# Designs tried in a protein design run: peptides against a protein of PDB entry 6FRK. Part 239

Target 1, 411 residues: chain A of PDB entry 6FRK
Amino acid sequence: NEEVLNAMLKEVCTALLEADVNIKLVKQLRENVKSAIDLEEMASGLNKRKMIQHAVFKELVKLVDPGVKAWTPTKGKQNVIMFVGLQGSGKTTTCSKLAYYYQRKGWKTCLICADTFRAGAFDQLKQNATKARIPFYGSYTEMDPVIIASEGVEKFKNENFEIIIVDTSGRHKQEDSLFEEMLQVANAIQPDNIVYVMDASIGQACEAQAKAFKDKVDVASVIVTKLDGHAKGGGALSAVAATKSPIIFIGTGEHIDDFEPFKTQPFISKLLGMGDIEGLIDKVNELKLDDNEALIEKLKHGQFTLRDMYEQFQNIMKMGPFSQILGMIPGFGTDFMSKGNEQESMARLKKLMTIMDSMNDQELDSTDGAKVFSKQPGRIQRVARGSGVSTRDVQELLTQYTKFAQMVKKM

## One batch from the design tools (peptide; made by RFdiffusion4, then SolubleMPNN)

Design b2_p24_7_s1 (from b2_p24_7, 13 letters changed)
Fold by OpenDDE base, seed 4:
Structure b2_p24_7_s1 (fold): chain B 411 residues (1-411), chain A 24 residues (1-24)
Amino acid sequence: as target 1 above (411 residues)
Amino acid sequence: EEELLKKLAELNKLWLKLQEILNE
């Protein structure tokens, strides 16, 4: 029994190390699991694998709980949230995602760009904020991040904003000058919460980086980014251990909606490759896929229109990157889809939808859309002009539609 | 749950076929 336990624990420890869990945490977890498993209960014919998995799951749940209650914004108050983290961590994108999250919840939210070090930081924030209709502040001329942060916070306090998010400068490497600048900004604006943004893809470096930030700045919350299939999220455990601060949100992709409140159970389930059935159910319910019964029924009758194809593309785009959905299904590895092919495929889908936006209802609702265009070639030229594409691009769309309609008839 | 997984698996098959068609 002890040999079987040790063999199974070795497999779990290997999988956790491959998930970027810190070696010290894996060792501690192994000893805690050994101490929690009664070897006599293992002898009684219980499924040894399930028992070990449950013990591992329980110990991982403890590792993501810092024993500190997460900070939450107070309604009707001015809440200043300062973001800290390295360059490339996804900090700036995460500021916009958090602002958009609170805005969708009915909070009066704004963004401040206090990154004066990176050329184009303010332009990037402004572009993201404008797309999301989030009020923003920053400067093209002021070089002191303390002045920008202070002026921006004062402005938005006077305008009765409830959520004031301050993005700070990052560095490519951990430098003392970065920490001095962060301390000066924090002292000037007196934030209610300091959020450390960590890239999950940096693997074993997560502990050292998270510790370095915590030793210099009063980090109270963690956001983990790039949990979009390649990073198994083991670095998140290292961040919690080092900062003693809760994970409040996770970034699951590049879209502004690829941002979720942290849930312990789904996260640990995903880390262990068990999938996230609850999150999958929630996501499917949000997609209103039950309205697709009428579509599935049409598909069964071998009727497939350009509108039906458009609606399918909308559903696929609402689902987001398919790797995220697959990564929620038990037994489907996150590696099933290469990230590069997904972004290109989404861009292609968006281009096809833009062409279809220039089609009329007669073209979209025809049971043989390709034949409508073949009978009247002037329609191709109209659609091409309306969508700003070549006549060839419209012909390629119609060819793809015909291939789809043939595949649907075979389903 | 099983029906939801079935619907997702069908959507996945459609999406994979879509990816094949878009990558041709």
Scores: peptide ipSAE 0.023, ipTM 0.447, DockQ to the pose 0.112
Fold by OpenDDE base, seed 1:
Structure b2_p24_7_s1 (fold): chain B 411 residues (1-411), chain A 24 residues (1-24)
Amino acid sequence: as target 1 above (411 residues)
Amino acid sequence: EEELLKKLAELNKLWLKLQEILNE
């Protein structure tokens, strides 16, 4: 019995190490699981595998829970959220994702760029904020991040913003001066929450980096980025252990929508390779796939319009990267779809949809949209001008539609 | 659960076909 337990624990420990879980945490978990398992209950013919899995799951849930309640913004108040983290951690992108998340929830949100160290930091923030229609503040001339942060926070407080996000300079190897700057910014703006942004792809380095931030700045929340990667999220446990702060959100891709509230149970389930059936159900329910029954019926009848294609592209874009959905299904590894092809495919879909936004209802609702355009070539030129694309791009769209419609007719 | 998996499998087939067409 003890040999079987030790063998199964060795397999679990190997899988956790392969998931970038810190070796000290894996060792601690192994000892905690051994102490929690009653060997007498194992003798009673209970499914030893399920019991060990449950004990491992329970101990991982404890490792991701710092015992501190996550900070949440107060509605109708001014909530100042300061971001800290390494350069390349996805901090600036995550500021925009968080602002967009709260904006979509009906919060009055804004962004402040207090990164004076990185050339083009303000341009990057401005570009992201403008695309998301989020108000922003920063300077091209002011070099003191304390001044920029203070002025920006004061401005947005006076304008009754509810969520005020401050992006700071990312740490490089120049350790002490940047931490002093972060502390000066924090002291000046008096943030309600300090968020440490961590890249999950740094693996075993997560603990040391998270500790270095917590030792200098009062980190109260963690956001983990790049969980769309080969990073299985084990570094997140190291961040919680080092910061003693809860994970509040995760970044699951490069898109502004690839951002979700942290859920403990789904995260641990995914880390163990059990999939995320709950997140899959939630995501499928958010897609309103019930509207797809009407589409599946139309497809069964060999009817496929440009509007039906547009609606499918909308559904695909709402689903996000299909690799994320597959990664929620037990037994489908994240490696099934090459990541590079998904982003390019999504950009192509968005371009195609932009062309279709310049089509009229007669063109969109035609059972032979390509024939409508072929009969009246002036329609191609109208759509091309309306969408700001070439006539060739519209012809390529119609060619793709024709291929789809032929494939649907063969189904 | 089985209906959800069937709907997902159908969506996956549609997505794979979409990717084939977009990569051609």
Scores: peptide ipSAE 0.024, ipTM 0.422, DockQ to the pose 0.128
Fold by OpenDDE base, seed 3:
Structure b2_p24_7_s1 (fold): chain B 411 residues (1-411), chain A 24 residues (1-24)
Amino acid sequence: as target 1 above (411 residues)
Amino acid sequence: EEELLKKLAELNKLWLKLQEILNE
C-alpha cells in the first residue's frame, strides 16, 4: 500500500512540477498528503486514486489560501490601489483591466501613471484608458513618480473617485532603486491596497520574486497574469506562500475583458487539468446559449445568413477570449488556440459587425447574402458609405461570409 | 451536463472554424 501511494504521489509531484509549482511546495504537499491519507482506509476498497486526488486537491486549496481575507474596496469611499511588479509582468495592462472591471461594476474609477522610468508608459496607459473611457492622470514633463502619484491621487480624491489605481515603474531586475521608489510612492499616497502583479510564465522564479517584493513593500494582494500562456499557474502558489497575501484577480489574456476574480476551486481544478465545469456553466448561462438552438438547427439545414454570422460574432464577443472557455473544458488543452491573435481577431470581428450594422434586413436575412450584393453592386457602395469603410472591406466581409457558409454546409 | 458539453463542443467547432477563417 505504501509503495502504491508513493508511486501515485510521484506522478502527481511530476505533474505539479510541470505546472510550475515550486519544488519546496511540492515536497511539502507530498508530506501533507501522506499524513492526511489513512493507509487503513485505503485498504478498505476505496478508490485509492480518487482518495489521493482529493487529498492533493485539498492540500492545493490550502496552498492558495493565505488565511488572510482579501481587501475589498469600500463603496462611497476613496480607495487608493497601488500596483507594484516587474517590467513585463503585465502590470500596466492589469491596472487598465482592474479599472475597467470596477467601472463595469458601477464604480467611479480612474488611472494614474506614475511610471517615469519606461519611455511611453504614459502613452500606453493613456491609450488603454481612452479606449475604455477611464479617466487618467500622468505627466510628460514630471520625472518624479512621487509627485505624479501624489498630484494624481489628490486630484481624483477631490473629484470624488471611488477607485484610484496607481501604476508604478517596473524594472527588469530586483533593483534597490526600484524598491526605494516604490516605498517613496507608497509613503506619499498611503494606499489602501498594494497589489503585486506577477507573471505566471516565470515559473520557478515566482517564489524569489514575490518574496523580494513582500520584503520591501507591504503587499496585501496578488494578481497573477499570463494564465493564458503555457503557464499552468503553479507559480501562483509560490506567490501566495511568499507574500502571505491572497490572489484577488487573474489575467487570462491580452484583452481588457480577460480579467476575472480569483476563485480557488476553479483555479486548482484547472491547475490539475480537471477543467472548470462550474465556470463553464456560468459562462454558458451568461451567453444565453438557449438562443443558439435555433442557430444550430439552421446550421444543420445548411442555412447560414449574414444575420446568423452577426449573431455568432456577438456570441463570440460575449464569450470573451474563447481560450478561457476551451481551458474550462476537461481534456481541451490550452494549446489549441494560438492566443496571440485573439485581440486582432476581436478587433476584426468588431469591424465586420460594424459593416453589417449598415446592412438592411433583406441583405442580412438572405440565404445567399453574397449573391444579393453581387447582383446589385450599389448595395456594396451603400454599406461602405454607411459604415465608413471601403468597398473593398465590404467585399472582404462577403468573401469571409461565403467561406463560412461553405464550411457550415460541410458540417 | 452532457447536453451542455455537447452544445459547447459544437460552439467550439464553430469558433475554431471562425478563427481559421479570420486568420486566413
Scores: peptide ipSAE 0.024, ipTM 0.424, DockQ to the pose 0.147
Fold by OpenDDE base, seed 2:
Structure b2_p24_7_s1 (fold): chain B 411 residues (1-411), chain A 24 residues (1-24)
Amino acid sequence: as target 1 above (411 residues)
Amino acid sequence: EEELLKKLAELNKLWLKLQEILNE
């Protein structure tokens, strides 16, 4: 029994080390799991593998819990959030993602660029903020980040903003001058929360970086970036251990919507390769996929209309990036869908839906939509004019519909 | 849970087939 336990713990420890979990944390976890497993209960014929997996899961959940409640903004108050982190950590893009997250929830949100070190930092922030319709502040002429941060915070406080996000300079190295500048900014603006942004792809360096920031600045929250399939997320455990601060959000890609509140259970499940079944259930329930039973029944009877295709495109657009859904299914690696093809596919779907918005009910509800258009070519010209596209674009849609309907009939 | 996984596997197959058709 002890040999089987030691063999399974060796496999788990190897997988955690391959996931960039710090060797000290892996040793401590191994000892805690050994102490938590009653060898007498393992003798009673319970599935030893499930018991060990559950004990490992429970100890990993404790490692991501710093024992401190995460800071949350107060509605109707002025909440100042300062961002800190190295250059290339995704800090500036994460400021925009957090601002957009709160804006979508109906918070009066703004962005301040106090990065005077990087050429074009303010232009990048301005571009991101303008695309998301987020108010912003910064300077092209002021070189003191303390002045910019103070003026920007005062301006947005006077305008009754609820969420005031301050982006600071990042450097390539842990330089004392950067930490002094960050401390001067923090002392001037008196932030309600200091967020450390960490790149998950730096692996074993996560602990040393997180500690260096915590030793100089009162980090209260962590955001982990680049959790988009390449980083296994083990560095997040090291960041929590070093900062004694909760992870509040994760960045899951390059898009402004690739940003999620941190959930402990889904994160540990994904780290262990178990998938995120709970997040998948939540996402499926949010989609109200109960209407898909009627569609699956129609598909089983070989009936597929242009309206049924339109409803499917609406469901796909509501799901968001399908790579995120696949990455929640156990055994489906993120490598199966190249990210570049998803944005182009979504733009194509939206174009096809815009063409179908110019179709009538007789065209949409026909079991052979392509034949309705082939019998009366004047319909193609009407739809093309109504949607502002070429007659060729309408013919391509009808060709795609015909191919899809044929594939559905073979299912 | 198994029914949800089956529905998701079917949706995934439909999506992959749709992506193949949209990329042709």
Scores: peptide ipSAE 0.023, ipTM 0.421, DockQ to the pose 0.141

Design b2_p24_7_s2 (from b2_p24_7, 13 letters changed)
Fold by OpenDDE base, seed 3:
Structure b2_p24_7_s2 (fold): chain B 411 residues (1-411), chain A 24 residues (1-24)
Amino acid sequence: as target 1 above (411 residues)
Amino acid sequence: EEKLLEELKKLNQLYLKLLDILNE
């Protein structure tokens, strides 16, 4: 029995190491699982594998729980949230994602760029903030991040903002000068929450990096980014262990909507490759996919209209990053989507939908939409003028529709 | 649950094909 347990634990430990779980945490988990499993109960139990999986799951849940309640913003108060993290961690993008999340929840939110070290940091933040219609502050002339942060926080406090997010400088390495700057900013603005942003793709370096930040600044929350990469998220366990701070959100792609509140159970399930069936059900229910039965039936009959394509584009747009949904299905590896082009694909979808908004019902509901346009080229010119695009863009849409309709007929 | 998972798998195959077409 002990040999069988040791063999099964070896397989689990290998899988956890392949998921970027820190080797120390894997060793500790192995010991904790051994101590939690009664070998006599395992001898009587029909399903030793399920017992070990359940014990592993419970120990992983404990590893992501720091035993500290996550900070939450107070409604009607001014909540200052300072972001810290290395360059390339996704910190600036995560500031915009968090701001957008709170804005969509009906919070009066704003962004401050206190990154004076990186050329174009303010332009990047401004671009993201403007696209999301989030108020922002920064300077092109002030080089002291403390001054920028202080002025920006004061401005937005006076304007009664509820969520004030401060993005700070990131560097490529743990440098004393970075930590001094972060401390000076933190002391000046007195943040209600300090959020450490960690890139999950750094794997085994997560512990050392997270510890270095926690040893210098009072990190109270963690956000893990790039969980849309090859990173299985094992580095998140290292971040919690090192910071003793809860993960509050995860970044799951490049889009501003690729951001979700951290949920322990779904995260551990995904880490173990079990998928997230609950999150999938919730997401499906949010999409009102009950209307998709009629679409699936039409597709079975090889009927596919421009309207049916438009409805599919709406569904994709509502679903957000399709990589998240695939990652919720057991046995769909996260690697199936070349994730680098999701934002460009979403922008392309939105452009295609805008062209289709200039089509009439006869064009949209035709079982051969491309033939309707080919028979009457004046329709292409009308749609092009109505949507503000070239006749070529309309022809490209019709080509894509034709390709898609051919693929549907082969299903 | 199993029926929902099968429908979701079909939807996912459809969306994967859509994404492939959009990335071409």
Scores: peptide ipSAE 0.023, ipTM 0.449, DockQ to the pose 0.187
Fold by OpenDDE base, seed 1:
Structure b2_p24_7_s2 (fold): chain B 411 residues (1-411), chain A 24 residues (1-24)
Amino acid sequence: as target 1 above (411 residues)
Amino acid sequence: EEKLLEELKKLNQLYLKLLDILNE
């Protein structure tokens, strides 16, 4: 019985190490699981594998729970949220994602760029904020992040903003100068929450980085980024252990919508390769895929319009990275989508949709949209002018539609 | 659950075929 337990624990420990879980945490987990398993219950003919899996799951849930309640913004108050993290952690992108999340929930949200170190930091934030219609503040001339942060926070407080997000400078290394700057900014703006942004792809380095931030700045929340298929999320456990702070959100891709509240159970289930059936159900329900029966029926009848294609592109874009959906299905490997830059495909879909937004209902609802355009070439020129694209781009869209419609007729 | 998984498999097949068309 002990040999069987040790063998199964070795397999689980190997899988957790392959998921970038810190070796110290894996060792601790192994000891805790061994202590929690009654060997007498294992003798009673219970499914030993299920019992070990449950014990492992329970101990992983404890590792992501710091025992501290996550900070939440107060409605009708001014909530200042300061972001800290290394350069390349996705911090600036995550600021925009969090701002957009709260804006979509009806909060009056704004962004401040206090990153004076990185050339183009303010332009990047401005670009993201403008696309999301989020108010922003920053400077092209002021080099003191304390001044920028203070002025921006004061401005947005006076304008009665509820969520004030401050992006700070990152560094490539843990530099004392970075932590001093962060401390000066924190002291000046008196944030209600300090969010550490961590890249999940750094694996075993997560603990040391998270600890270095917590030792210098009062980190109260963690956001884990780059949980897009490749990063198995084991670094998140290291961040919680080091910061003693809850994970509040996860970044699951590069799109502004690739951002979700952290849920412990789904996260641990995914980390163990059990899939996320609950998140899949939630995601499917959010998509209002109830219209899929009507679509599947239309597809069965070989009727496929440009509008039906547009609706499919909308559904794909609403689904987000399909790698995430696949990663929620038990037994679907993440490698199934490896054949393309999914972001480039999403950008292509969005471009195609923008072209179709310049089409009329007669063109969109035609059972042979390509033939409507081929019979009247002036339609191609109209759509091209309306969407700001070449006539070639419209012809390529119609070619893709024709290929798709032919494929649908063969299904 | 099984019905949802079958629909998701169909959506996946459609999406893969769409990606193939977009990558051609």
Scores: peptide ipSAE 0.023, ipTM 0.459, DockQ to the pose 0.122
Fold by OpenDDE base, seed 2:
Structure b2_p24_7_s2 (fold): chain B 411 residues (1-411), chain A 24 residues (1-24)
Amino acid sequence: as target 1 above (411 residues)
Amino acid sequence: EEKLLEELKKLNQLYLKLLDILNE
C-alpha cells in the first residue's frame, strides 16, 4: 500500500514539475497529501486513486488561494489600477485587455501610458486603445513617468472615469531604479489596486521575480499571461506563494478577447490535465446551444441547408477561438489549430456569412442549395453584387456547402 | 456531462471537417 501511494505521488510530483511548479511547493504538496491520506486511510473502502487525486486537487486549490479577498472595482467611483511587471511579461497588452473587459461590462474605462523608458510604448498603447475605442493618455515629450501618471489620473478623474489603468515602465532585470520609479508613481497616483503581470513561460524564475516585486511594491493582485500553448500554469502557483496576492485574470492568447477572470477549480483541473469540464459547461450554457438538439436531429435525417450552415458559423463565432474550446476537452491538445490558421479561419467564416446574408429564404432553406443556384445562375450574380464579392467567391461557398453537406450525410 | 462531452466531440469533428473544407 505504501509503495503504491509513493509511486502515485511520484507520478503526480513529476507531472507538477513538468508543469513548471516550484520544487519547494511540490515537496510541500507531497508531504501535505501524504499526511492527509494517512489520516483518511482509516476509512476503509474508497478507491485509493480517487482519494489521492482528490487530496492533490485540494492541496493545489490551497496553493492558489492566498487567503486574501481579491480587490474589485466599485461602480460609480474612480478606481485607479496600476500595472507593474518586467519587460516582455505582456503588461501593455494586458492593460488593453483589462480595459476592454471592463468597457464591455459597461464601465467608463481609460488607459494611461506612463512607460517613458521603452521607445514606441505610447504608440503601441495608442494603437491597441484606438482599435478597442478606449480613451487614452500619454506623452511623446515628457520623460518623467510620475508627471504623466499624475496628469493622466487627474484628467480622467475630472472626466468621471470609473476604471483608470496606468501602464508603467518594465525593465529586463530587477533594477533598484525600476523599483524606485514604480514607488514614486504609486505614491503620486495612490492606486486602489497594484497588479503584477507575470509571464507563465518563464517557469522556475516566477517565484524569484514575483518576490522581488512584492518586497519593493505593495502588489495586491496578479495577472498571469501566456497561458496559451506550451506554458503550463505551474508558475502561477509560485507567483501566488511569493506575492501572497490572488490571481484575478489570465491571458490565454494574443487577441484582445483572450482574457478571462481567474477561476481556481478550472485552472487546477487544466493543470492536472483533467480538462475544464465546468468551464466548458458554463460556456455552452452561456451560448444557449439548446438549438443543438434540433440541429443534431436534422443532421441525423441528412438534411443540411445553407441556413443550418449559417447557424453553425454563428455558434462557432459566439464560442470565440475554437482552440480555447478544444483545450477545455480532456485529451484534445492545444496543437490542433495553429494560431495563424484560426484568425484566418474566423475571417473566412465571417466572409462566408456576409455572402449568405445576401441570400433569400428560398436559397437558405433549400435542402439542395447548390442545385437552386446551378439551375438559375442569375442568383449567383445577385448574391455576389449584394455582398460585394466575386461570382467565384459565391461559387466557392456553394462548393464548400456541398462538400460539408456530403460529410454531414456520412456522419 | 458525458452526453454534453459526446455532443461537443461531435461538434468538434464537424468544425474540423469544416476547417478542412475551408482550407481546401
Scores: peptide ipSAE 0.022, ipTM 0.473, DockQ to the pose 0.160
Fold by OpenDDE base, seed 5:
Structure b2_p24_7_s2 (fold): chain B 411 residues (1-411), chain A 24 residues (1-24)
Amino acid sequence: as target 1 above (411 residues)
Amino acid sequence: EEKLLEELKKLNQLYLKLLDILNE
């Protein structure tokens, strides 16, 4: 029985190491699982594999729990949230995702760009904020991040904002100058929460990076990004262990909606390759798929408008990367859809939706939208100007719509 | 659960068909 236990634990330990779980945590987990398993209960004919999997699952749940309650913003107060993290961690994108999350929940939210080191940081933040209709602050001329952060926080406090998110400079390396700048900004604005943003794809480096940030600034929350990648998220366990801070959110893609509250059980289930049925159910319920019966019925009648196409694109975008949804279903491997084509396809869908946002109700609700545009070419020019695209881009959209409408009529 | 899987399969088929049209 002990030999069988040791063999099965070796397989689990190998799978956890392949999931980027730190070797020290895997060793500790192996010892804890051995101590938690009753060998006499394992002899009684219980499925030894299920028992070991359950013991491993329980110990992984403990590793994700730092024993510290997550900070939560207070409604009707000014809550200052400072973001810290390395360049390329997805920090700036995550600031916009968190701002958008709170805005959708009815919080008065704003963004401050205190990244003076990276050229175009403010333009990137401004572009993301404008697309999400989030108020923003920053400077093209001020080079002191302390001045920008202080002025921006004061401005938005005076305007009674409830969520004030401050993005800081990310560096390529752990530089002493980065940590000094972060400490100066933190001392000036006195944030209610400091969020460390970590890239899940850095694997075994997660512990050392997370520790270096915690040793310099009072990290109180962790956000893990790039969990849509090949990274199984084992580095998240290292971040919790090093920071002693809870994971509050995860980034699951490049879209502003590819952001969700961290749930321990689904995360560990996915890490072990058990799927995420609960997250799948929640995501499907959020999609309000009941409204798709009416659309499937319209499609069965061979009626397909530009509005119906727009609503389908919205539904696809709300689903996020379909590879992630499939990866939530037990027995569908993560490799079933080549991820490269999906991100490009989502960017194309978003461009098409932006063109359709410049169309009027008569164009959107026409049973033959392409014919409406062909009869009055001035409509193509209006839509092209309104969406900031070429007349060719609008013609390509109408060609795609016509192909789709013809396919729907053949179904 | 079974209904949810059937609806997801229908959405997937629609998504794959849309991707095929966008890649043509």
Scores: peptide ipSAE 0.022, ipTM 0.469, DockQ to the pose 0.138

